# Peptides against a protein of PDB entry 3HUF: the designs that were tried, part 52

Target 1, 320 residues: chain A of PDB entry 3HUF
Amino acid sequence: MWIIEAEGDILKGKSRILFPGTYIVGRNVSDDSSHIQVISKSISKRHARFTILTPSEKDYFTGGPCEFEVKDLDTKFGTKVNEKVVGQNGDSYKEKDLKIQLGKCPFTINAYWRSMCIQFDNPEMLSQWASNLNLLGIPTGLRDSDATTHFVMNRQAGSSITVGTMYAFLKKTVIIDDSYLQYLSTVKESVIEDASLMPDALECFKNIIKNNDQFPSSPEDCINSLEGFSCAMLNTSSESHHLLELLGLRISTFMSLGDIDKELISKTDFVVLNNAVYDSEKISFPEGIFCLTIEQLWKIIIERNSRELISKEIERLKYA

## One batch from the design tools (peptide; made by RFdiffusion4, then SolubleMPNN)

Design b2_p13_3_s1 (from b2_p13_3, 7 letters changed)
Fold by OpenDDE base, seed 5:
Structure b2_p13_3_s1 (fold): chain B 320 residues (1-320), chain A 13 residues (1-13)
Amino acid sequence: as target 1 above (320 residues)
Amino acid sequence: SDILSEEEKEKYL
């Protein structure tokens, strides 16, 4: 999201979140969803127009800012952004930091991009929330991205957490829920005067982890916990692969259960399957190898003695 | 900047 602050109390000592939309900036406007009052005698009554665009799909993958347009409103002394005079038709900016000088005002408005990018695990929840979040200047998507700061966990009562949720946890993404999204949606008007009123996502995350026994105490308890073990995985998802890598596993990939030969069995400790393949093919599993789902693996990984548990299952099947 | 400071990340993640 864009945040503005200013020197010399020209924004009344307050920070403000700028959501996508158009703002008239000047001395003789009242702060609201479309106006930014700036307190200086050197600023025109209506001085500039700021226009913040909604996030692009690219911004979801890059963590880039919403496009920030500045137009001078035909003022005597113009507007500058990053020491450059704004053109007559306005200019657009994709820099994460903007120093905006209105006329001869000795103090600048400092606009900075605070990265917030929300990944969803569930397409239905994305469909429900994406429009609202985009109107907050928050990029949203389903696919994993290095720019993701938050991950929306799907709350299904009595269901195992998804691979996406497991991976989000291990990569130290802030896991949030629909309650946080609801709270975030209500803040749009209140943060006009004070950006500090932004909801604390970490409090939501702590509550999720505390109230769900499917999470370990920390990501560090699981990261590299299976170092030295080898698995074979059916090439099902990139997230599954990355999850297994974060566990410290050596991973081989195969395309079909028929590719699991004696050579592969000799090199692997266990086989990881998706639920659909596990349920359909369990009768045809190769002899002498431990086959499990990612969800079954996760249930072992969250235990304090995960290495011992896995070792016992491997030994049981290799020497039976 | 990120939404979380490095101090906040270290403390909570």
Scores: peptide ipSAE 0.011, ipTM 0.380, DockQ to the pose 0.019
Fold by OpenDDE base, seed 4:
Structure b2_p13_3_s1 (fold): chain B 320 residues (1-320), chain A 13 residues (1-13)
Amino acid sequence: as target 1 above (320 residues)
Amino acid sequence: SDILSEEEKEKYL
C-alpha cells in the first residue's frame, strides 16, 4: 500500500494510506477519500492530483507498487517528484519511494510503498476477496511469489493445513485468515487520517499459531530439521519440492512408482507421495521403503523428536 | 531456489 507522511507538520503529523483512486492535494481541501489537505502557505488551494492505480498482475510477482500518477494543477511553482519537475500532462511513477515537493514548500511529502502482497491458498477465497483487496492497493494471487508477504489460510474446520500453508509458514510468510481480511475491509475510512490504525497482521499470525496445534512454535524448528536424510517424490508439485528442500532433505524425483527401483531405494530414506497416489497405491508400495504423504510428514516434523520418529520408521521397514 | 520459473519470470517480471 502507498503511505504518505510529511515533514514540518504539513500533514498534521499524521501518516495516511493512499488506496487506489484519485486525490486532490492542496491547502484548501478537506481530508476525505478523494482529498489530501496539506498545511502550508506555499501550497496552492488545489495544487496537485494524485492517482493511484489498482495493482497489476505483474505487481503480485514483483512486489512493485501500484502506479502513482502525479499531475500539477497548473500551479505557479509546479510540483516536483524526486527533484524532477512533473510534466505538464502529469507523470507516472513506479519507484517505491517518492519525495513530492509542492511548489516552494520547504517540506516534502514522502510517499513510500509498504509491501503487502497476499497469496491465497485456494481460488474460492481469492475470488471472494481479490476485488476488495485490490481496491486497497494490495496485489493478490494463488501462485507462489517471491513478493508474497502474507498468506491466507483457509479455515476449514477439522482439515489438515495444506502444503501451501506449510510452505508459507516455513518461508516465514505472515499467515492470516478470513478474520484479518474482514478487519482490513473495515479500516478503509479510519486509516484516511491515521495509517497506524491498520490492523497488525503479526498479531493475527501469532494467534493462528498459538491456537493451532498443526504449527510448530517457529519455522526455525522445522527448517533443516531433516538435514542428512534423503527422500524421493513424484515430480508433480513445485510447492512440495520447495517444502522438502526447506526441511534440508536431499530430493530425488520419479515419474511413477515403477521408477522406485533398488538403486533409488539404496539412496533414499523415505518416499513422499501425494494423497491420491498414497491412497490408491498403498497395496503396491515397494517393500523396504517408508512411504508417506506430505501431511503425514508434516505431522512428524512438527514433533520435537522428528528425526528420531523418522529414523524409527525407516529402521522398521529396512529390517522387516 | 527461484520460486518463479523462467517462463513465469518472462511473463510476469
Scores: peptide ipSAE 0.000, ipTM 0.265, DockQ to the pose 0.011; fails the geometry check
Fold by OpenDDE base, seed 3:
Structure b2_p13_3_s1 (fold): chain B 320 residues (1-320), chain A 13 residues (1-13)
Amino acid sequence: as target 1 above (320 residues)
Amino acid sequence: SDILSEEEKEKYL
């Protein structure tokens, strides 16, 4: 989201969130969803127009800002952004930090980008929420992204957490739910005067972790917890691979269960399978190797003695 | 134990 603040009390000592939309900036406007009052005698009654675009698909992957357009409203002394005069037709900015000078005002409006990118685990939920979140200046998507800051889990009571949720937790993404999204959708007006009134996603995350026994106490309890072990996995998902990497596993990939030869078995402590393959192929598992699902692995990983538990299962199947 | 480090809190807050 874009946040603005200013020196010299020209924004009345307040910070504002600027959502996607158009704002008339000037001395003789009233603060609302489309106007920014700036208190200075050196500023025109209507001085500039700020236009913030909705996020692009690229912004989801980069964590880049919503495009910020500035137009001077034919003022005597113009408008500057980062010490450059705004062009006659307006200019667009993708810098994360903007120093906006209105005319001869000795104080600047400082705009800065707070990155927020929300990944969804469920395409139906993305379809439901994407438009509303984009109108908050929040990029949204389904795919993993290095720019992802938040992850939406679906609260199905009694269901196992998904691989996406497991991975989101280990990469220290703030896990949120639909209740947080609903709250975000209602706060637009409250944050006009005070950007600090944004909903605390960390409180939502803390509550999710506290109330769900499928989460360890911290990501650090699981990261590299299986260092020194080797696994083989079916090449099915990038998230599964990245999850196993975060556990500190040496990973070998295979395309079918038939590719699990004696050489692979000799170098592998266990095989990780997706649920569909595990359930369909249980009878065809290679002898002398521990096969488990990611969900079964996760149940072991969240235990304090995860290494000992895995070692016991490996030994049990080597001697069976 | 805070689930997120102070640096991570600053990054996401």
Scores: peptide ipSAE 0.010, ipTM 0.385, DockQ to the pose 0.017
Fold by OpenDDE base, seed 2:
Structure b2_p13_3_s1 (fold): chain B 320 residues (1-320), chain A 13 residues (1-13)
Amino acid sequence: as target 1 above (320 residues)
Amino acid sequence: SDILSEEEKEKYL
């Protein structure tokens, strides 16, 4: 999101979030959803127009800012952005930091981009929330992104957390739920005067972790917890592969259970399967190998003695 | 203990 602040109390000592939209900036405007009052004798009654575009699909993957357009409203002394005079037709900016000088005002408006990118695990939830979040200047998507800051957990009561949620947790992404999205949708008007009134995503995350026994106390409890073990997995999902990598596992891939040869068995401690393959092929598992689902593995890795637990299961099947 | 570092908090808030 774009945040503005200013020196010399010209913004009344307040930080303001600028959502996508158009703002008239000047001395003789009243603060509202489309106006920014600036308190200086050196500023015109109506001095500039700021226009913030909605996020692009590219912004979701890069964490780049919503495009910021500045136009001078034919003022005597013009407008500058980053010491450059704004052109007659206005200029557009993709820099994360903008120093905006209105006329001869000795104090600048500082605009900075705070990166917030929300990944969804479920396409139906994305379809429900994307429009509203984009109108807050928040990029949204389904795919994994290095720019992702938040991950929406789907609350199905009594279900295991998804592989996407497990992976988001280990990546230290802030996990949020529908309650946080609902709260975000209601604060748009209240944050006009004070950017600090934005709901704290970390409090939501802390509450999710505290109230759900499917999460360990920290990602650090699980990262590299299975270092030195080797697994084989069906080549089905990239997220599952990345999750197993974060556990410190050596990973071999196969296309079918029939591809699990003696060589693969000799170097593999266990086989990770998806639920569909696990349930359909239980009767045809290779002899002498431990097979489990990602959800079964997750239940082991969230325990403090995960290494001892996995070792015990491997040994039990070698001697059975 | 906060799950996120101060740097992570600054990035994600």
Scores: peptide ipSAE 0.009, ipTM 0.397, DockQ to the pose 0.017

Design b2_p13_3_s2 (from b2_p13_3, 4 letters changed)
Fold by OpenDDE base, seed 5:
Structure b2_p13_3_s2 (fold): chain B 320 residues (1-320), chain A 13 residues (1-13)
Amino acid sequence: as target 1 above (320 residues)
Amino acid sequence: SDILSEEERKKYE
């Protein structure tokens, strides 16, 4: 999201979030969803137009800012951005920091980008929320990205958390829910005057973890908790692979259960399968190896004695 | 703050 603040109290000492949209900036405008009042005798009544575009798909993966357009409204002394005069037709900026000088005003408006990228694991929820979040200047998507800051947990009553949620937790992404999204969607009017009125996602996250027994106490309890063990997995999802890596597992991949030979079994402590394969091929599991789903593995991992639990299961099958 | 600063993110990392 774009945030503006200014020197010399020209923004009345307040920070403001600029959502995607168009803003007339000047001395003789009233602060609202389309106007930014700047208090200085050195600026025009209507001095500049700011236009912030909605996020692009690329912005979701890069964490880059919404495009920021500045146009001078034919003022006597013009507008500068980062010490450069804005062109007659306006200029567009993708820098994360903009120093905006209106006319001869000695104080600048400082615009800075704070990255907020929300990943969804549920396409239906993405479809429901993406438009509203994009209108807040928040990139959204389904795929894992290094730019993701928040992850929306799929709330299915009585279901296990998804692999995406597990991975988001382990990589220390702030997990949020639909209640937070609802609250976030309502703030657009309230934060016009004060950007500090944004809701606290960390509080939402804390509440989710506290109220859900499917989460361990901390990611650190699980990260590298299975160091020294080896697994084989069906090549299904990148997230599953990354999750297992974060557990400290050595991972071998195979394409089908039929590819699991005696050599692989000899080097592998257990096989990790997705639910579909586990349910469909349960009868055809290789003998002498422990097969489980990621969800079953997760249930073990969240226990304090996870290493002991896994070791016992491995031993039971080796001596059977 | 909803938007973790890079510093806050690093503290969480």
Scores: peptide ipSAE 0.005, ipTM 0.353, DockQ to the pose 0.018
Fold by OpenDDE base, seed 3:
Structure b2_p13_3_s2 (fold): chain B 320 residues (1-320), chain A 13 residues (1-13)
Amino acid sequence: as target 1 above (320 residues)
Amino acid sequence: SDILSEEERKKYE
């Protein structure tokens, strides 16, 4: 989301969030959802128009800002952005920092982009929330991205957390739930006056971890916790691969259980399978190797003695 | 907590 601040009290010492939309900026306007009052005698009554576009799909992957359009409203002294005069038809900006000068005002409006990208675990929830979140200037998507800052966990009572949730946790993405999304949808009016009133997702995240025994106390408890072990996995999920990497595992990939030969077994401590393959092929597991699901592995990882637990299971199967 | 059920362990025996 875009946040604006200004020097010289021209914004009355307040910061403001600018959601996607159009704003008339000037001396003789009243602050509301479509107007920004700027207090200076050097600024026109109606000086500029700011237009913030909704996020693009590209913005989700890059963490880039919503496009910021500035148009001068035919003022005597014009408008500048980053020391460059705004063109007659207006200009669009994708820089994360904008210094906006209105006319001859000695103080500038400073706009900066606060990155917030929300990943969803499933397409149904994305479909439900994407429109509302995009109207807040928040990029949304399904796929993992290095730009993702938040991850939406679906509250399914009694279900194990998904691989996406596990990976999001280890990646130190802020995990949020539907309650936080609902709260975000209601804050539009309150943050007009004070950008600091934007809800902090960290409280929601802390509550999720505290109240759900499927999470360890911190990602650091799990990161590299299995350093020195080797696993093989079915080449099905990039998220699963990245999750296992964060655990410090050496990973070999295979395409089918039939590709697991004696050489691979000799170099591998255990095999990680998805639930579907595990359930369908339990009878045909290779002899002499420990096979488990990612969910079963997660249950081990969240325990304080995870290394001892995994070692015991490996040893038990080597001597069976 | 036993990671593998007794039934799952028996498959490796």
Scores: peptide ipSAE 0.007, ipTM 0.371, DockQ to the pose 0.005
Fold by OpenDDE base, seed 2:
Structure b2_p13_3_s2 (fold): chain B 320 residues (1-320), chain A 13 residues (1-13)
Amino acid sequence: as target 1 above (320 residues)
Amino acid sequence: SDILSEEERKKYE
């Protein structure tokens, strides 16, 4: 989101969030959803127009800012952005930091981009929330992105967390739920004059972790916890592969259980399967190898003695 | 305490 601050109390010492939309900036306007009052004798009554666009698809992957347009409203002394005079037809900016000078005012408005990108675990939740979040200037998507700051977990009471949620946690992405999204949808009017009224996502995350025993205390408890072990997985899920990599596993891939030969067995400690394959093929598992689901593996990983637990299970099956 | 500043995200890291 875009945040503006100013020197010399020309914004009354307040920080303001600018959501996508159009703002008239000047001395003789009243602060509201479309106006920014600037307190200076050197500023015109109506001095500039700021226009912030909604996020693009590219912004979700890059964490780049919503496009910021500045137009001077035919003032005597003009408008400058980053020491450059704004053109007659206005200019658009994609920099994350904008120093805006209105006329001869000795104090500048500083606009800075605070990156927030929300990944969703399923398309239904994305479809429900994307429009509202985009109107807040928040990029949204389904695919993994290095720019992702937040991950939406579905509240499914009594079900195991998804692989996406597991992976988001290990990547140290802030996990949020539908309650946080509901708060975001209601704050738009409240944060106009006070950016600090934005809901704390970290507090939401802490509450999720505290109230759900399926999470370890920290990602560091799990990252590389299985270093030195080797696994094989069915080549069906990229997220599962990345999750297993973060556990420190050496990973081999196969296309079917029939591809598990003596060579693969000799170098593999266990096989990771999805639930569908595990349930359908459990009667035909290769002899002499430990097979488990990603959810079963996760239950082991969240324990403090995960290495000892998995070693015990591997040994148990070798001697059975 | 606005939206997770890059600094707050770094504290979680």
Scores: peptide ipSAE 0.005, ipTM 0.354, DockQ to the pose 0.019; fails the geometry check
Fold by OpenDDE base, seed 1:
Structure b2_p13_3_s2 (fold): chain B 320 residues (1-320), chain A 13 residues (1-13)
Amino acid sequence: as target 1 above (320 residues)
Amino acid sequence: SDILSEEERKKYE
C-alpha cells in the first residue's frame, strides 16, 4: 500500500493510505476518497492528480509498488517527483519512495510503499478475495514468493494444517485468516486520514497460533531442529522441499519409490512422502527405512523433544 | 511560511 506523509504539516500531521484510484491534490480540496488536501500557500487550488494503479501479477513476486502516476494540473510552478519535473503528460513511477514537490512549496509529500503481499493457500479463497485486496493495493497469489508478507490459512476445522501453512510459519510470514481479510476490507474509509488505523495482522497471527495446538510457540523452535538428520523426498513439491530445508535436513530427492536403492537407504534416516503416495504405496515401501508424511513429520517437529522422537522412530524400524 | 494558518485553511475548506 502507498502511504503519504508530509513535512511542515502540509498534510495536517497525518499519514494517509492511498489505495488504487485517482486523487486530486491541492490546497482547495477536501480530504475524501478522491481528494488530498495540502495546506500551503505555494500550492495551487487543484495542483496535481495522483493515480495509483491496482497491483500487477509481477508485483506479487517482486513486492513492488502499485504504479504511481503523477500529473500536474497545468500549474504555474509545476510538480516535481524525486527532484525531477513531471512531464506535461504526466509520469509514472515504480520507485518505493517518492518525494513529491508541489510548486514552490518548501515541504514535500513523501510517498512510501508499505509492502503487503498476501499468499493464499486455497484457490477458492483467492478467487473470493483477490479483487477486494487488489483494490486495496495488495498483490495476491497462490504460489510461494519471497515477497509474501502474509499467508491466508485455510480454516478447515479438524484437519491438519497444510504444508503451505507450515512453511509460511517457518518463514515467519504473518499467518492470517478470513476474519482478518474481512476486517481489512472494512477499513478502507477509516484509514483515509490515519494510516495507523490499518488492522494489526500480528494480533490476528498471535490469536491463530494461540488457539491452534498445531503450531509451536515460535518458528525458531522448529528451524534447524532436525539438523544432522538426512531425508529423502519425492520430488513433488517445492514448498515441501523448502520446509524440510528450514528444518535443517539434508535432502535427497527421488522420482519414484523404485529409485530408493540401498545406497540411498544407507545415507537416509527417513523418507518423506506426500499423503497420496503414502496411502497408495504403503504396502510397497522399501524395507529398512522409515517412511512418513510431512504431516506426520510436523507432528513430531512441534514437540519439544522432536529430535528424540524422530530418533526413536528411526531406531524402531532398524530393529524391526 | 508557505504553510497556511488554521484560519487561512478554513477559507479553502
Scores: peptide ipSAE 0.006, ipTM 0.300, DockQ to the pose 0.757

Design b2_p13_3_s3 (from b2_p13_3, 7 letters changed)
Fold by OpenDDE base, seed 4:
Structure b2_p13_3_s3 (fold): chain B 320 residues (1-320), chain A 13 residues (1-13)
Amino acid sequence: as target 1 above (320 residues)
Amino acid sequence: SDLLSEEEKEKYL
């Protein structure tokens, strides 16, 4: 989201979130959803227009800011952004930091991009929330992205957390839920005057972790916890692969259960399968190898003695 | 690890 603050109390010592939309900026406007009052005698009554675009699909992957357009409203002394005079037709900016000088005002408006990029676990949740979040200037998507800052966990009562949720946790992404999204939807009016009224996602995350036994106390409890072990997995899920890498596993891939030969077994401690393959093929599993699902593996890795638990299962099947 | 495939980078970056 774009946040503005300013020096010399020209924004009354307050920070403000700028959501996608158009703002008239000047000395003689009243703060509302479309106006930004700036308190300086050096600023025109109506000085500039700021236009913030909704997030692009690219912004979800890059963590780039919503496009910020600045137009001078034919003022005597113009408008500058990053010490450059704004062109007569206005200019658009994709920099994460903008120093906006209105006329001869000695104090600048500082606009900065606070990265918030929300990944969703499922398309239904994305479909429900994307429009509202985009209107907050928050990029949204389903795919994993290096730009993701938050991950929406689907609260299906009684279901195991998804691979996406597991991976988001290990990546140290802030996991949030629908309750946080509901709260975000209500703050739009209140944050006009004070950006600090934005709800803390870390509090939501802490509450999720505290109240859900499917999470370890920290990602650090699981990261590299299985260092030295080797696994094989079906080459079907990138998220599953990355999850296993974060556990410190050496990973071999196979295309079918028939590829699990004596050579693969000799270098592999266990095989990770998806639920469908596990359930359908459990009768045909190779002898002498520990096969489990990601969800079964997750239940082991969240235990304090995860290495001992896995070692026992490996030994049980090697000497059976 | 780079979470975007080369194809996704070409499309989105």
Scores: peptide ipSAE 0.000, ipTM 0.262, DockQ to the pose 0.011
Fold by OpenDDE base, seed 2:
Structure b2_p13_3_s3 (fold): chain B 320 residues (1-320), chain A 13 residues (1-13)
Amino acid sequence: as target 1 above (320 residues)
Amino acid sequence: SDLLSEEEKEKYL
């Protein structure tokens, strides 16, 4: 989201969120959803127009800002952005930091980009929320991205958390739920005057962890917790692979259970399967190898004694 | 993976 602040109390000492939309900036406008009052004798009654575009698909992957357009409204002394005079037709900016000088005002408006990118685990939830979040200047998507700051957990009561949620947690992404999205959708009008009125996603995340026994206390409790163990997995999902890497596992991949040869068994402590393969092929598992699902593995790794638990299961099957 | 620090998380809220 774009946030503006200013020196010399020209914004009345307030930080303001600018959502996608158009704003008239000047001395003789009233603060509302389309106007920014600036308190200075050196500023025109109507001085500039700010236009913030909705996020692009590229912005989701890069964490880049919504495009910020500035136009001078034919003022005597013009408008500058980052010490450059704004062109007659206006200019567009993709920099994360903008110093906006209105005429001869000795104080600048400082605009800065606060990166917030929300990943969704479920395409139906993305379809439900993407439009509203984009109107807040928040990029949204389904795919893993290094720019993602938040991850939406789907609350299916009584279901295990998804691999996407597990991975988001280990990546230290802020996990949020539908309650946080609902709250975000209601604050748009209230945050016009004070950017600090934005809901705290960390408080939501802390509450999710505290109230759900499927989460450890921290990602650090699980990261590299299985260092020194080796697994084999079916080459089905990149997220599952990345999750197992964050556990510190050495990973071998195979295409079918029939590809699990004596060599693979000799170097593998356990086999990780998806639920569909586990349920369908349970009767045909290779002898002498421990097979489990990602969800079964997750139940082990959230325990403080995860290494001892996994070792005990491996030993039990070697001597059975 | 830009693991957001706690301080970075506070800065993005």
Scores: peptide ipSAE 0.009, ipTM 0.393, DockQ to the pose 0.019
Fold by OpenDDE base, seed 5:
Parts: sequence; structure tokens; C-alpha cells
Structure b2_p13_3_s3 (fold): chain B 320 residues (1-320), chain A 13 residues (1-13)
Amino acid sequence: as target 1 above (320 residues)
Amino acid sequence: SDLLSEEEKEKYL
């Protein structure tokens, strides 16, 4: 999201979140969803127009800012952004930091981009929330992204956490829920006066982890916990692969259960399958190898003695 | 991406 602050109390000592939309900036406007009051005698009554665009799909993958347009409203002394005079038709900016000088005001408005990018695990929840979050200047999507700051866990009572949730946890993404999204949606009006009123996602995350026994105490308890073991994985998802890598596993990939030969078995401690393949093919599993789902693996990984548990299952099947 | 400051990591992780 864009945040503005200013020197010399020209924003009344307050920071403000700028959501996507159009703002008239000037001395003789009142702060609201479309106006930014700036307190200086050197600023025109109506001085500039700021227009913040909704996030692009590219912004979800890059963590780039919403496009920030500045137009001078035909003022005597113009507007500058990053020491450059704004053109007559306005200019657009994709820089994460903007120093905006209104006329001869000795103090600048400093606009900075705070990255917030929300991944959803569930397409239905994305469909429900994406429009609202985009109107907050928050990029949203389903696919994993290096720019992802937050991950929305699907709350299904009595269901195992998804691979996406497991991976989000291990990569130290802030896991949030629908309650946080609801709170975030309500803050839009209140943050006009004070950007510090932004909800704390970390408190939400702590509550999620504390109240769900499917999470370990920390990501560090699981990262590299299976170092030295080797697995074979059916090439099903990139997230599954990355999850297994974060566990410290050596991973081989195969395309079908028929590709699991004696050579692969000799080099592999266990086989990881998706639920659909596990359920359909369990009768045809190769002899002498431990086959499990990612969810079954996760249940072992969250245990304090995960290495011992896995070792016992491997030994049991190799020597049976 | 440093999602959390080192102080926040110490406090929450």
C-alpha cells in the first residue's frame, strides 16, 4: 500500500494510507476518501491530483507498487516529484519512494510503498476477497510468489492443512484468515486520519498457530529436519517440491508408479504421493518402499521425534 | 523478502 508522510507538519504530523483512487491535494480541501489537506501557505487551494491505480497481475509477482500518477492543477509554481517537475499532462511513477514537492513549500510529502501481497490457497476465497483487497492496493493471487507477504489459510473445520499452508508456514509467510481480511476491509475509512490504525497481521498469525495443533512451534523445527533422507515424488506440484526441499530432502521425480524400479527403490528412503494417487493406487504400491502422502509426511514432521519416526517406518519396510 | 524485522522475528518466531 502507499503511505504518505510529510515534513514540517504539513500533513498535521500524521501518516496516511492512500488506497487506489483519486485524491485532490491542496490547502483548502478537507481530508476524506478523495482529498488530502496540506497545511502550508505556499500550497494552492487545489494544488495537485494524485491517482493511484489498482494493482496489476505483475505487481502480485514482483511486489511492485500500484502506479502513482501526479498531476499539477495549473498552479503558479508547479509540482515536483523526485526533484523533477511534473509534466503538464501529469506523470506516472512506479518507484517505491516519491518525494513530492508542492509549489514553493519547503517541506515534501514523502510517499513510500509498503509491500503487502496476499496469496490465497482457495480460489473461492480469492473470488470473494480479491476485488476488495485490490481496492486497498493489495495484489492478490493463487500462485506462489516470492513477493507474497501474507497467505490466507482456508478454515475448514476438521480438515488437514493444505500443502500451500504448510509451505507458506515454512517459508515464514504471515498466515492470516478471513477474520483478518474482514478487519482489513473495515479499516479503510479510519486510516485516512492515521495509517497506524492498520491491523496487525502478526497477532492474527499467532492466534492461528496457537489454536491449530497442525502447526509446529516454529518453521525452524521443520526446516532441514529430514536432511540426509531421500525421497521420490510424483511430479504433481511445484509447491510440493519446494516444501520437500525446505525439509532438507534429496528429491527424485517420476512420472508414474511404473517408473519406480529396483534402482529407484535402492536410492530412495520413501515415496511421496498426492492423495488421489495414494488412494487409487495403494493396492499397486511397489514392494519394499514406504509410500505416503504429503499430509501424512506433515503429521510426522510436526512431531518432535520426526527423524526417528521416519527412520522406523523406513526400516520396517526395508527389512520386512 | 524480510517480511519481519529482526526484532519482530525475535519477538514472534
Scores: peptide ipSAE 0.000, ipTM 0.323, DockQ to the pose 0.016
Fold by OpenDDE base, seed 3:
Structure b2_p13_3_s3 (fold): chain B 320 residues (1-320), chain A 13 residues (1-13)
Amino acid sequence: as target 1 above (320 residues)
Amino acid sequence: SDLLSEEEKEKYL
């Protein structure tokens, strides 16, 4: 989201969130969803127009800002952004930090980008929420992204957490739910005068973790917890691969269970399978190797003695 | 134990 603050009390000592939309900036406007009052005698009654675009698909992957357009409203002394005069037709900015000078005002409006990118685990939920979140200046998507800050889990009571949720947790993404999304959708007006009134996603995350026994106490309890072990996995999911990497596993990939030869078995402590393959192929598992699902692995990983538990299962199947 | 480091909190807050 774009946040603005200013020197010299020209924004009345307040910070504002600027959502996607158009704002008339000037001395003789009233603060609302489309106007920014700036208190200075050096500023025109209507001085500039700020236009913030909705996020692009690229912004989801980069964590880049919503495009910020500035137009001077034919003022005597113009408008500057980062010490450059705004062009006659307006200019667009993708810098994360903008120093906006209105005319001869000795104080600047400082705009800065707070990155927020929300990944969804469920395409139906993305379809439901994407438009509303984009109108908050929040990029949204389904795929993993290095720019992802938040992850939406679906609260199905009694269901196992998904691989996406497991991975989101280990990469220290703030896990949120539908209740937080609903809250975000309602707070637009409250943050006009005070950007600090944004909903605390960390409180939502803390509540999710506290109330769900499928989460360890911290990501650090699981990261590299299986260092020194080797696994083989079916090449089906990038998230699954990244999850196993975060556990500190040496990973070998295979395309079918038939590719699990004696050489692979000799170098592998266990095989990780997706649920569909595990359930369909149980009878065809290679002898002398521990096969498990990611969900079964996760149940072991969240235990304090995860290394000992895995070692015991490996030994049990080597001697069976 | 804070689930997020102070640097991570600053990045996400």
Scores: peptide ipSAE 0.009, ipTM 0.381, DockQ to the pose 0.017

